Peptides against a protein of PDB entry 3B8E. Designs and how they scored, part 205

Target 1, 230 residues: chain A of PDB entry 3B8E
Amino acid sequence: PFLIFIIANIPLPLGTVTILCIDLGTDMVPAISLAYEQAESDIMKRQPRNPKTDKLVNEQLISMAYGQIGMIQALGGFFTYFVILAENGFLPIHLLGLRVNWDDRWINDVEDSYGQQWTYEQRKIVEFTCHTPFFVTIVVVQWADLVICKTRRNSVFQQGMKNKILIFGLFEETALAAFLSYCPGMGVALRMYPLKPTWWFCAFPYSLLIFVYDEVRKLIIRRRPGGWVE

## One batch from the design tools (peptide; made by RFdiffusion4, then SolubleMPNN)

Design b1_p27_6_s3 (from b1_p27_6, 21 letters changed)
Fold by OpenDDE base, seed 1:
Structure b1_p27_6_s3 (fold): chain B 230 residues (1-230), chain A 27 residues (1-27)
Amino acid sequence: as target 1 above (230 residues)
Amino acid sequence: KEELLKLLEELFEKLLEETLKLVEEIS
């Protein structure tokens, strides 16, 4: 998220404190749950033929998988961010390069995509309005990602949800999201304004698409082992 | 690569539009 912020020069979608809450509160339990998932592939069940090289390869593959999950989560968050800003009159294209003017306290006439002028205070309210939905979106995307990542080749429907730790992690992160979204004082402490219940559903289409895409990918892999899709 | 990026952008825009419509309907 921070890298995209720097590259695109867009308004900050998520505060530093909120990022810390994600890293420490939301990602930890899911990560532990994934560590307890039974390796679907024989690669992790087989004794390493060469303990040094095979360990390095496995560590790299695991690292890449976690990196991909984080990237997908970020994409989901940014999707929600763009939806909220678009609803408030700022189309994604208009946000590019807007950061400098957005953060300038002396500019009180920043125009949206429709020519409406926004004061600094109004802009900051909209910015902070994005924080809670962004966080919640990450949680919702994590639900899908955790379920998807449970299997590499098999369908989620075939593997089932047998990991109790995963289920616990899903409840824990959801409870944390609810706490941060609705607990009094979070707007001041974390710059997370209360979330309208409707925004919980904003990430669902995105999560569904990821789910469908992954299922299709897995189907292709099963039908064409060793293909370019791997 | 450029075609893929364009497709992703188009997909994103469509998703954005559909999501906005959905939010409007629920609101």
Scores: peptide ipSAE 0.016, ipTM 0.358, DockQ to the pose 0.045
Fold by OpenDDE base, seed 4:
Structure b1_p27_6_s3 (fold): chain B 230 residues (1-230), chain A 27 residues (1-27)
Amino acid sequence: as target 1 above (230 residues)
Amino acid sequence: KEELLKLLEELFEKLLEETLKLVEEIS
């Protein structure tokens, strides 16, 4: 998120403190729970060919999976960010390069996509309004991502959910998201304004998309073992 | 993997576009 903020010069979608809350508060418990997840049934059935190469391949596959999760989370957050800004009159294309003027306290006539002028204070309200939904969207997407990551080849419907620690982690991160979204003072402390309950559903279409994407990926892997999709 | 990521990106963009249309209809 921060890298995209710098590269695209868009208004900051998520505060640094909130990023730390994601990293330390929401991601740790699920990540630990995944370490205790039962091995994938199809992986366990594979005869080890070369223990050294198979270990390296497995470590690389795990690393790639976690890297992909992080990218998917960021994409989900940005989806909600762009929706909120568009609702407030700032279309995604208009946000490119806008950061310099957006963060300038002396510019009080920044125009949105419809020619409406925004004061510095108004812009900061909209910016901070984006922080909470961005965070919540990441959490909602994590529900799907963590469930998907249980298997590499098998459908989630075939593997099922047996890790109670993972389930607990999902509830913990959801509770943290609710706390950060609705606890008084979070707007000042974390630059996270209270979230409208309807915004919890903004990530659901994206989560569904990720489920469909992963099931299609896994279907291809099952049909073409050893293919480029693995 | 790159083709799948590209497909995901395209689907994301389509979803964003449709969501923006819905927001415009509600606003």
Scores: peptide ipSAE 0.006, ipTM 0.356, DockQ to the pose 0.041
Fold by OpenDDE base, seed 2:
Structure b1_p27_6_s3 (fold): chain B 230 residues (1-230), chain A 27 residues (1-27)
Amino acid sequence: as target 1 above (230 residues)
Amino acid sequence: KEELLKLLEELFEKLLEETLKLVEEIS
């Protein structure tokens, strides 16, 4: 998220402190839960060819999986960010390069995509209204991502929800999201304004699409082992 | 696994407590 912020010169979608809270508080439990997930039956059945090579491959696969999860989470967050800003009159194309003027306290006439002028205070309110939904979206996407990442090749329906640590992680993330979204003072501490309950559902279609996509991907992998889709 | 869950619970509680303290300090 921070790199995209710099590269695209868009208004800050999520505060730096909040990003750190995600890294330290949200991602840790899921990562641990995945580490303790039972190996897929197909991986277990593989006779080790070369222990050194197989270890390296496994480490690369784990690293890639974590990278993919992070990318999907970021996409979900940015989706919600762009939706909120679009609803407030800022289309995605208009946001490109707008950061300089957006963050300038002395500019009080920043125009949206419809020619409406926004004061610095109004812009910051809109920016801060994006932070909470962005975070919640990440959590909601993580529900799907963690479930689908349990297995590389097997369907979620085949393996089931056997990892108690994963279930605990999902609960913990949800509780943290609720806490950060509704606890008094978070608007000041983390610049996260209270979230309307309706925004919890904003990420659901996206999470569903990811789930369906991953199931289809896994189906293809099962039917065509060794394809580029792996 | 049970020990890990307990550790995670403790870490979560600590994070919540620290966050609440920060909120109180800033409020």
Scores: peptide ipSAE 0.000, ipTM 0.233, DockQ to the pose 0.013
Fold by OpenDDE base, seed 3:
Structure b1_p27_6_s3 (fold): chain B 230 residues (1-230), chain A 27 residues (1-27)
Amino acid sequence: as target 1 above (230 residues)
Amino acid sequence: KEELLKLLEELFEKLLEETLKLVEEIS
């Protein structure tokens, strides 16, 4: 999310605290999962395969898998961000390069896609309105990712301990999302305004789309093992 | 890969439009 913010020069889609919460949630669960996988792999690999090369390959495969999941989650968050801004008169194309003027407190006449002028305070309200739904969308997309990951794993033994940690992480993130969305004072302290209950459902169509896309990709890979997917 | 990306973009645009309509109906 932060990289897209810098590259596209769009208004900030996530607050610093929400970014930290996502980073902590998405980095800790993989790290713990990796630690358990390494311990279990060390127990099962009785025969001397070169442990350094096998660890490096496993770390690379895991890093790639988590990188892909993180990109999918970011896309879900940005989808919700663009929906909210479009509802408030800012089309996605108009947001490109707008950050410099958006963040300037001395410019009170920034125009939306329909020619309506927005004051600095009005722009910041809209920006902060995006923070909570973006975070909630990430959590909802993570539920879909859990289902996708469950269907990808062929090893029953590796699934058990990893599934408990992953499920616990998702429950923790869901509880945190509820706390940040509805606790009084979060709008002032963390720039996360209260979320309308309807926005929880905004991510569900996107989660379904990700699920369908992943199933189609898996089907193509199964039909052409070792082939490049165009 | 290019065909999948194009399909994903088309689905994204359709989903965005339908989501906006849904939000307007619920608001």
Scores: peptide ipSAE 0.017, ipTM 0.380, DockQ to the pose 0.041; fails the geometry check

Design b1_p27_6_s4 (from b1_p27_6, 21 letters changed)
Fold by OpenDDE base, seed 4:
Structure b1_p27_6_s4 (fold): chain B 230 residues (1-230), chain A 27 residues (1-27)
Amino acid sequence: as target 1 above (230 residues)
Amino acid sequence: LEELLKKLLELFEKLLKEVLEKVNKIA
């Protein structure tokens, strides 16, 4: 998201503080929980592999798959960002190149897509209104990511949800997201303004997309052992 | 590439407007 902010010169979609909250706050417990996940049921039943060549191939395939999931997460955040700005009169095409004027406190007549002029303070309120739901969207999408990453080949329906630490991690992420979103003073301290409860649902299609993507990937792996998708 | 991106953004805007209109009708 920060790279797109620089390249496209759009208003900042996700603040640095919110990024730190994701990396240090929400991702820590889930990452630890994955270390204690029960072994995949089919790991011991796999055919012998060449430990020298297949290790590198497996790392590349895993990196590619999780890289794609990461891109879907970013797209979910940007979707929420563009929806909020569009509802406030800023269409996506109008945001291109707008950052310089947007961040200039001396320009108080920046026009939206409908010709309405926005003061610096008004623009910053809208920007900070985007930071919180972007963060929440990432957390909601991470629910799907954390659930699917415990297995490589088996469906979530086959493996089940047995790791209590992972479940706790999901609740911890949600509680932290709710705290940062609705606790008084977060708008001043973290530039995270409270969001409407309806914004939590904006990420659901992307969570579903991740589930479908992973299930299709795993289905291909099961049907074509040794394929490039594994 | 820039023209392609603009066309994609225009398409996205159209889709976004349609989605917002549908959501507002349901809400």
Scores: peptide ipSAE 0.028, ipTM 0.603, DockQ to the pose 0.048
Fold by OpenDDE base, seed 3:
Structure b1_p27_6_s4 (fold): chain B 230 residues (1-230), chain A 27 residues (1-27)
Amino acid sequence: as target 1 above (230 residues)
Amino acid sequence: LEELLKKLLELFEKLLKEVLEKVNKIA
């Protein structure tokens, strides 16, 4: 999100505080929970063909898979961001290059896509209105991400949901998202304004997409052991 | 590449409008 903010010069879609909440609040407990996940029954029995090259190939393939999932997550967040700004009169094309004027507190007549002028304070309210939905979108997508990370090749339906710590992590990140979204004072303290409940559902298609993508990937791995998809 | 980007953005805007219309009908 921050890279696209810099490259495209758009208004900041996700604040630094929100990023910290993701990294420290929503990702940490789930990541620790994965350390206690039960190993797949067939992975530990497999000997590498070449201990040096096969390990490197596997690490690269894992990195690519996580990169692809991360890209889908980012797309979900940006979709929500663009929807909110469009609803407030700023179409996506108009946002390109707008950051410089957007962040200038001395410019109080920035025009939207329809010619309406926005003061600095009004622009910041809209910007901060995007932070919470973006955060919530990431949390909802992370549900699928965390679940699929339980296994390398087995379906989630085969492995099951036996890790109580992982389940706790899913509830914890959801509770944190709800707290940050609806607790009074979060707008001032964390620049996260209250969110309409309907926005929670906007991320569900992306969560489903990640889940389906990974299940298909794992299915291919099971049918073609030792393939390039592992 | 720039033309492709513009076409993608136009398609995205169309999709956004459709989503917004559906959301507004449900609300």
Scores: peptide ipSAE 0.029, ipTM 0.601, DockQ to the pose 0.047
Fold by OpenDDE base, seed 5:
Order: structure tokens, then sequence, then C-alpha cells
Structure b1_p27_6_s4 (fold): chain B 230 residues (1-230), chain A 27 residues (1-27)
């Protein structure tokens, strides 16, 4: 998100505080959950394999899968960002190159896509209004990520939801997202303004996409062991 | 590449407008 902010010169889609909340608040428990799940699945279901050759290949494949999932998460966040700004009068094309004027506190007549002028204060409110939904979108997409990462090869439907740590992680990140989104004073303290409940649903298509993508990938792996899709 | 990106953004804007119009009609 920050790279796109710099390259495209768009208003900041994700604040520093929000990034810290993702890295420290929402990712810790899920990461621990995934570590336990991987250990359990590898110990219980792995046939004796050559430990030297399989380790390097598996680590590379896992890293690629997580990279792809991360890209889908970013796309979901940006989608929510563009929707919110569009609802406030700023269409995506208009946002390109707008950052310079957007961040200038002395310019109080920045025009949106419809010719409406926005003061610096109004623009910053809209910007901060995007930070919370972006964060929430990441959390909602992470629901799918955590569920799909529960297994390396088996369908989620086959593995089930037996990992209590995973369930706890999902609950924790959701509770944190709700707290940051709706607790009074978060707008002032963390620049995270309250979110309309409807914005939680903006990420659902992406969560579904991740889920379908991973299930298809796992299905292909099961049907064609040793294929390039692994 | 730049032209392609512009076309993609235009398409995205069109889709976004359509979605927003539909959402506003339902709300």
Amino acid sequence: as target 1 above (230 residues)
Amino acid sequence: LEELLKKLLELFEKLLKEVLEKVNKIA
C-alpha cells in the first residue's frame, strides 16, 4: 500500500498506526495459530520424505502462496479505498497525482471529480475514513487466509475447524477491528473514524476469491502431484 | 503500458459507478 501511495501519488490509503495494528495486533495470533497447525499437519500426515530436498521446495512454495494471498489482500484493501473515495466524490483516475495538493494544508480548494471543493480538514477526514475500512478489509480477508492456511494440501472441508487457536485468532482480530472502528475517541487517538457496518461486506468477495483460489489450487495439487501449481 | 493502465482504470471507474448506483438504489 505504501509503495502504491508513493508511485501513484494518491492520498495515503493506509496509515502508519493501522499498519502497526495489522502487524502487531492482528497478525501475531494468526501466525502462531498457523505455526501450530503446520506443525500438527506435518507431523501427523507426512509420509517419510527426503528431508533435504523437500524442505527447500516446500518453503519456496509456501512463500509463493503467501505472497499471492498477500497480493489479493492488498487488492481488497485498495478496492475498499477506491469505493470510499468514490462515494465521497473522488474517482480513481482523479486520485492519480492528487497527493501533492491533497497533503498541502495551504490548499483549501482541491476539487473532486464533480467539481466540489474540499478544504484540507475535509480531505483529511475522508483520508482517515479510508484507513479504518482498509484495516477492516484486511481483517476480513485474513479470515479466509487463516482458514485456507490451516491445511497445505487437504480441503478446508476435510480438515475442519478443530484448531482452537485459529478460532481464537479469528475472534481476536475481529474484536480488535470492531474496537478500533467503533470505540469512541479512536478517531482522535488513532485517526480511525467509525465505519459503517456495510463496509465490512466490501471484503467478502475477496475472501471468497481467496477461498476458491486456494481450494482449486489444493485440488490441482491432489490431482496432479508434482505439478507446477505446487 | 500507460495506455493500458488508463484503460483499466477507466473500466474500473465505470464498474465502480455501476456498483455505487446499484447500491444506492437498494439502500
Scores: peptide ipSAE 0.027, ipTM 0.633, DockQ to the pose 0.046
Fold by OpenDDE base, seed 2:
Structure b1_p27_6_s4 (fold): chain B 230 residues (1-230), chain A 27 residues (1-27)
Amino acid sequence: as target 1 above (230 residues)
Amino acid sequence: LEELLKKLLELFEKLLKEVLEKVNKIA
């Protein structure tokens, strides 16, 4: 997300503090919860064909899979970002290269896609209005991510929701998201303005996409062991 | 109340940064 911000020169989609909250606040408990997940029977029983090569290949494939999931997560966040800005008159194409003028407090006549002029204060309100939904989008997408990360090969339907710590992690992330979104003072302290409840649903298609993607991936792995999609 | 919350959140941000720095040093 930060690289896209720099390359595209768009208004900041996600604040630094929010990024820190994602990295440390929302990911820690889920990561711990996964450590207590029941081991997959296939992982425990299946011996590697070649202990030297298969382990390395598996690590690379896992890394690629997480990279792909991360890209879907980022796309979900940016989708929410672009929707909010579009609703406020800034179409995606107009945002390209706009950052320089957007962040300049001395420019108070930045035009949107419809010719409406925006003061610096107004622009920052819109920007900070994007931060909270972006964060919430990541949390909602993480719901699917946490669920799919329980297993490497088995379907969620096979493994089930047996890890109580994982469930707790899901609630913790949701509670944190709600707190950051609706607690008074967050707009000033974290530059995260209150979120309309409807925006919680904006990320649901992407959560579903991640879920479907992973289930399909796992299905392929089960049907074609040793494939490049592992 | 808002000032108090701001102060608490600033402290929280500081703690988060410190944790991140520590994690990055270990990694």
Scores: peptide ipSAE 0.009, ipTM 0.275, DockQ to the pose 0.020

Design b1_p27_7_s1 (from b1_p27_7, 22 letters changed)
Fold by OpenDDE base, seed 5:
Structure b1_p27_7_s1 (fold): chain B 230 residues (1-230), chain A 27 residues (1-27)
Amino acid sequence: as target 1 above (230 residues)
Amino acid sequence: VEELLKLLLEELKERLKKLLEELEKKK
């Protein structure tokens, strides 16, 4: 998110507070839940043929998978950001390079894509209105991430949702997201304005995409043991 | 990353402090 913010010079899509809530609030319990997940029966039964080379390959593949998932997660957040700004009159193409004027409190006549002028205060309300849905989008995508990270090779349907800690983590992050999104005063306190319930669904296509991606990856691994996708 | 987190935590603390002050003024 921060790299795109710098490169595209767009209004800030995700606030510092929301980043902290993700890193410290939503990711901690899920990460712990994954650490206590039962090892796949297949991982424990397979002795590594070559412990040194096979470990290195597996670490690289895991790192690549997490990197790809993180990119899809970021894309989901940006999608929500662009949809909200478009709904408020700012089309994605118009946002390019707009940050300098957007953040200038002395400019009160920033035009949207339709020629409507926006004051600094109005622009900041819209910006902060994007932060909460971006955060919620990340949480919704993390549901899929947690589910897919439960297994390395087996389908989620085969392994099942047996980890109670993972289920608790999903509940906790969702409850936190709901609290931050709808609790009175969060707009003033955290600059997280309340969002319409419909915004929770904006992330669902990306959550589904991650799920499908991982299931396809695992299917390929099962069909072609020792392939480049492992 | 740790320095960034510290800066973010400090900013969060300042914002929370301001919010508390505003809530106290409304009583």
Scores: peptide ipSAE 0.017, ipTM 0.353, DockQ to the pose 0.019
Fold by OpenDDE base, seed 1:
Formats: sequence, structure tokens, C-alpha cells
Structure b1_p27_7_s1 (fold): chain B 230 residues (1-230), chain A 27 residues (1-27)
Amino acid sequence: as target 1 above (230 residues)
Amino acid sequence: VEELLKLLLEELKERLKKLLEELEKKK
């Protein structure tokens, strides 16, 4: 998200406090929850033929999988960001290069895609209105991520939701998202304005996409053991 | 990363302080 912000010079989609809430609030408990997830017996039963090389290959595969999921999460967040700004009159193409004027407090006549002028205060309200939905989008996408990370080869439907700690992590991050979205004063304290309930659903297509992608990947692995997709 | 986290924590503290001051003014 931050890289796209720098490259495209768009209004900041995710605030520093929101980033902190993601890193400390939503990533930590899930990571701990995953550490207690029992690895599939097939992963643990394969004695490393060479502990050094097999560990390295496994770490690379895990890193690539997390990298891909992270990209899908970012895309989901940006989708929500662009939808909110478009609803407020700022089309995606108009946002390109707008940051300089957007952040200038002395410019109170920044035009949207329809010629409506926006004051600095109004622009900042819209910007901060994007922070909460972006955060919530990441949380909703993380639901799918956490669920799919339970298994490497088997379908989630086959292994089921046995890890109580993981379930707790899902509730914790959702509760945090709800708190940050709806608790009075969060707009002032965290620059996270209240979220319309409808915005929770903006992330669902991406959550579903991750889920389907992982299930298809696992299906391919099951049909072609030892393939490059593993 | 640690320095960034420290900066973020300080910013959060400042914002919380401002919120508390605003809440006190409304009482």
C-alpha cells in the first residue's frame, strides 16, 4: 500500500496509526495462533532428507505464499479505497498525482471528478474515512488467510476448524476492527472515522478469491504430487 | 522497524492525549 502511495502520488489510503494497528493488533495474534496450528502430518512425517536444503526450500515456498497473499490483501484494501473515493466523487484516474494538492492546507478548492470543490478539512475527512475501511478489508481478507494456512495440502473442509486459538484470533481481530470502526472518539484519536456496515462486505470478494485460489492450489497439489505448484 | 514503531507509538500517545483533553473540555 505504501509503495503505491509513493509511486502514484495518491491521497494516503492507510494512515500510520492504522498501519500500527495492523502490525501490532491484527498480525500478532493470528501469527501466534498459526504457531499452535498442528502442521499437517504429511509435512512433519517427511524426515528432511537434507535438513539444510529442505528447510531452505520450505522457507522459500512459505515466503512466496505469504507474499502472494499479502499482494491480494493490498489489492483488496485498494479496491475498498477506490470505491469509497469514487462514491465521494473522486474517480481513480483523478487521484493520480493529486496528493500534493490534497495535502496542501492552503488549497481549499481541489476539484473532484465532477467539478465539486473540496476544502482541506473535507478532503481530510474523506481520507480518514478510507483508513477504517482499508483496515477492515485487511482483517476480512486475513480471515481467509488464517483459515487457508491451517492446511498445506488438504482442503479446509476436510481438516476442519480444530484450533481454538486460531478461532480466538479471528474473533480478536474482528473485535478490534469493530472497536476501531465504531468506538466514539476514534476519529480524533486514531483518524479512523465510523464505518458504514456495507463496507465490511467490500472485502468479501477478495476473501473468497484467496479461499478459492488456495483450494484450487491444493487440489492441483493433490492431483499432481511433486509439481511446481507445491 | 523499531524506530518506526517508536515514532508511531509516540504519535499515538500524542493523539490520545489530545482526545483526553477534548473529553475534559466537554465535561
Scores: peptide ipSAE 0.019, ipTM 0.367, DockQ to the pose 0.019
Fold by OpenDDE base, seed 2:
Structure b1_p27_7_s1 (fold): chain B 230 residues (1-230), chain A 27 residues (1-27)
Amino acid sequence: as target 1 above (230 residues)
Amino acid sequence: VEELLKLLLEELKERLKKLLEELEKKK
């Protein structure tokens, strides 16, 4: 998320405190839950591969768990960010390079995509309005991501939801998201304004898409072992 | 907040660098 913020020079999509909450609060329990996940049934049934290939598989799983999930989460968050800003008159193309003017307190006439002028205070309200939905979107995407990461090749439906730690992690992150979104004073303390319930649903199509994509990917891997999709 | 952002940026850069190095080692 922060890299895109720097490269695109867009208004800050996610506050520093929110990032810390993600890194320390949201990702920790899921990561632990994945460590305690039962070995995939197809991996256990395979004859011990050449130790070199098994290490490669573990490295790939780790890379997927830490790298790919993070990217998917970021994409989900940015999607929500762009939707909110677009609803407030700022189209994605217009946001490119806007940060300098956006963060300048002395500029009170920043124009949106429709020519409406926004004061610094108004801009910051919109920015802070993005923080909570971004966080919530990450949590909702994590519901799918954590579930799909349980197995590399098997369907979630085949492996089942037996990991109690994972289930607990899902509830914890959801509870944290609800707390940060709706607890009084979070707007002042964390610059996370209360989230309209409708924004929880904004992430669901994306989570569903990722879930379906991963299930299809796994299905292809099962049908064509050794393909480029692995 | 700016200092925290800088720290986070540095950490992110370091993580990315490590990831790139790991990717290069696999090549």
Scores: peptide ipSAE 0.006, ipTM 0.252, DockQ to the pose 0.020
Fold by OpenDDE base, seed 3:
Structure b1_p27_7_s1 (fold): chain B 230 residues (1-230), chain A 27 residues (1-27)
Amino acid sequence: as target 1 above (230 residues)
Amino acid sequence: VEELLKLLLEELKERLKKLLEELEKKK
């Protein structure tokens, strides 16, 4: 998300504090849960694997999975960001290069795509209004990611929700999202304005897409063991 | 990267100041 902000010179889609909350709060517990689940799986599957080749393959698979999922999360967040800004009169094309004028406190007449002038304060309200839905979108997509990462080959329906740490991670992410979205003072503290309940549902199509994509991927792996998709 | 880090640090400082001011107003 931040790389696109720099490259496109668009208004900041996600605050730095919220990025830190994602990286430290929402990603850490899931990562720990996956580490425990992998450790349990490796304890049960102790065939003498060549530790060098299998670690490299696992690291590459994990890196590719995290990279792909991270890209889908970013795309979902940016979609939500562009929708909110478009609803407020800023079309995506107009946002390109707008950052310099957007962040300038002395410019109070930034025009939207329809010629409406926006004060600095009004622009910042709209920017901060984007932060919460972007964060929630990431959390909802992370639900799908966590459920997907639980199983390498088996469908989620076959392993079930046995990992208590994973369930706790999902609960923690949801509780954090609710806290940041609805706690009084978070708008000032974290630049996250209250989320309309409808925005929770905007992320569901992306979560479903990831879920379907992974189930299809796993189905292909099960049908063609040793294929290019491993 | 350095300019970005500076912007991040400035934003963090401004947010912390605002939080402190709000906490002081509620006392």
Scores: peptide ipSAE 0.019, ipTM 0.353, DockQ to the pose 0.020; fails the geometry check

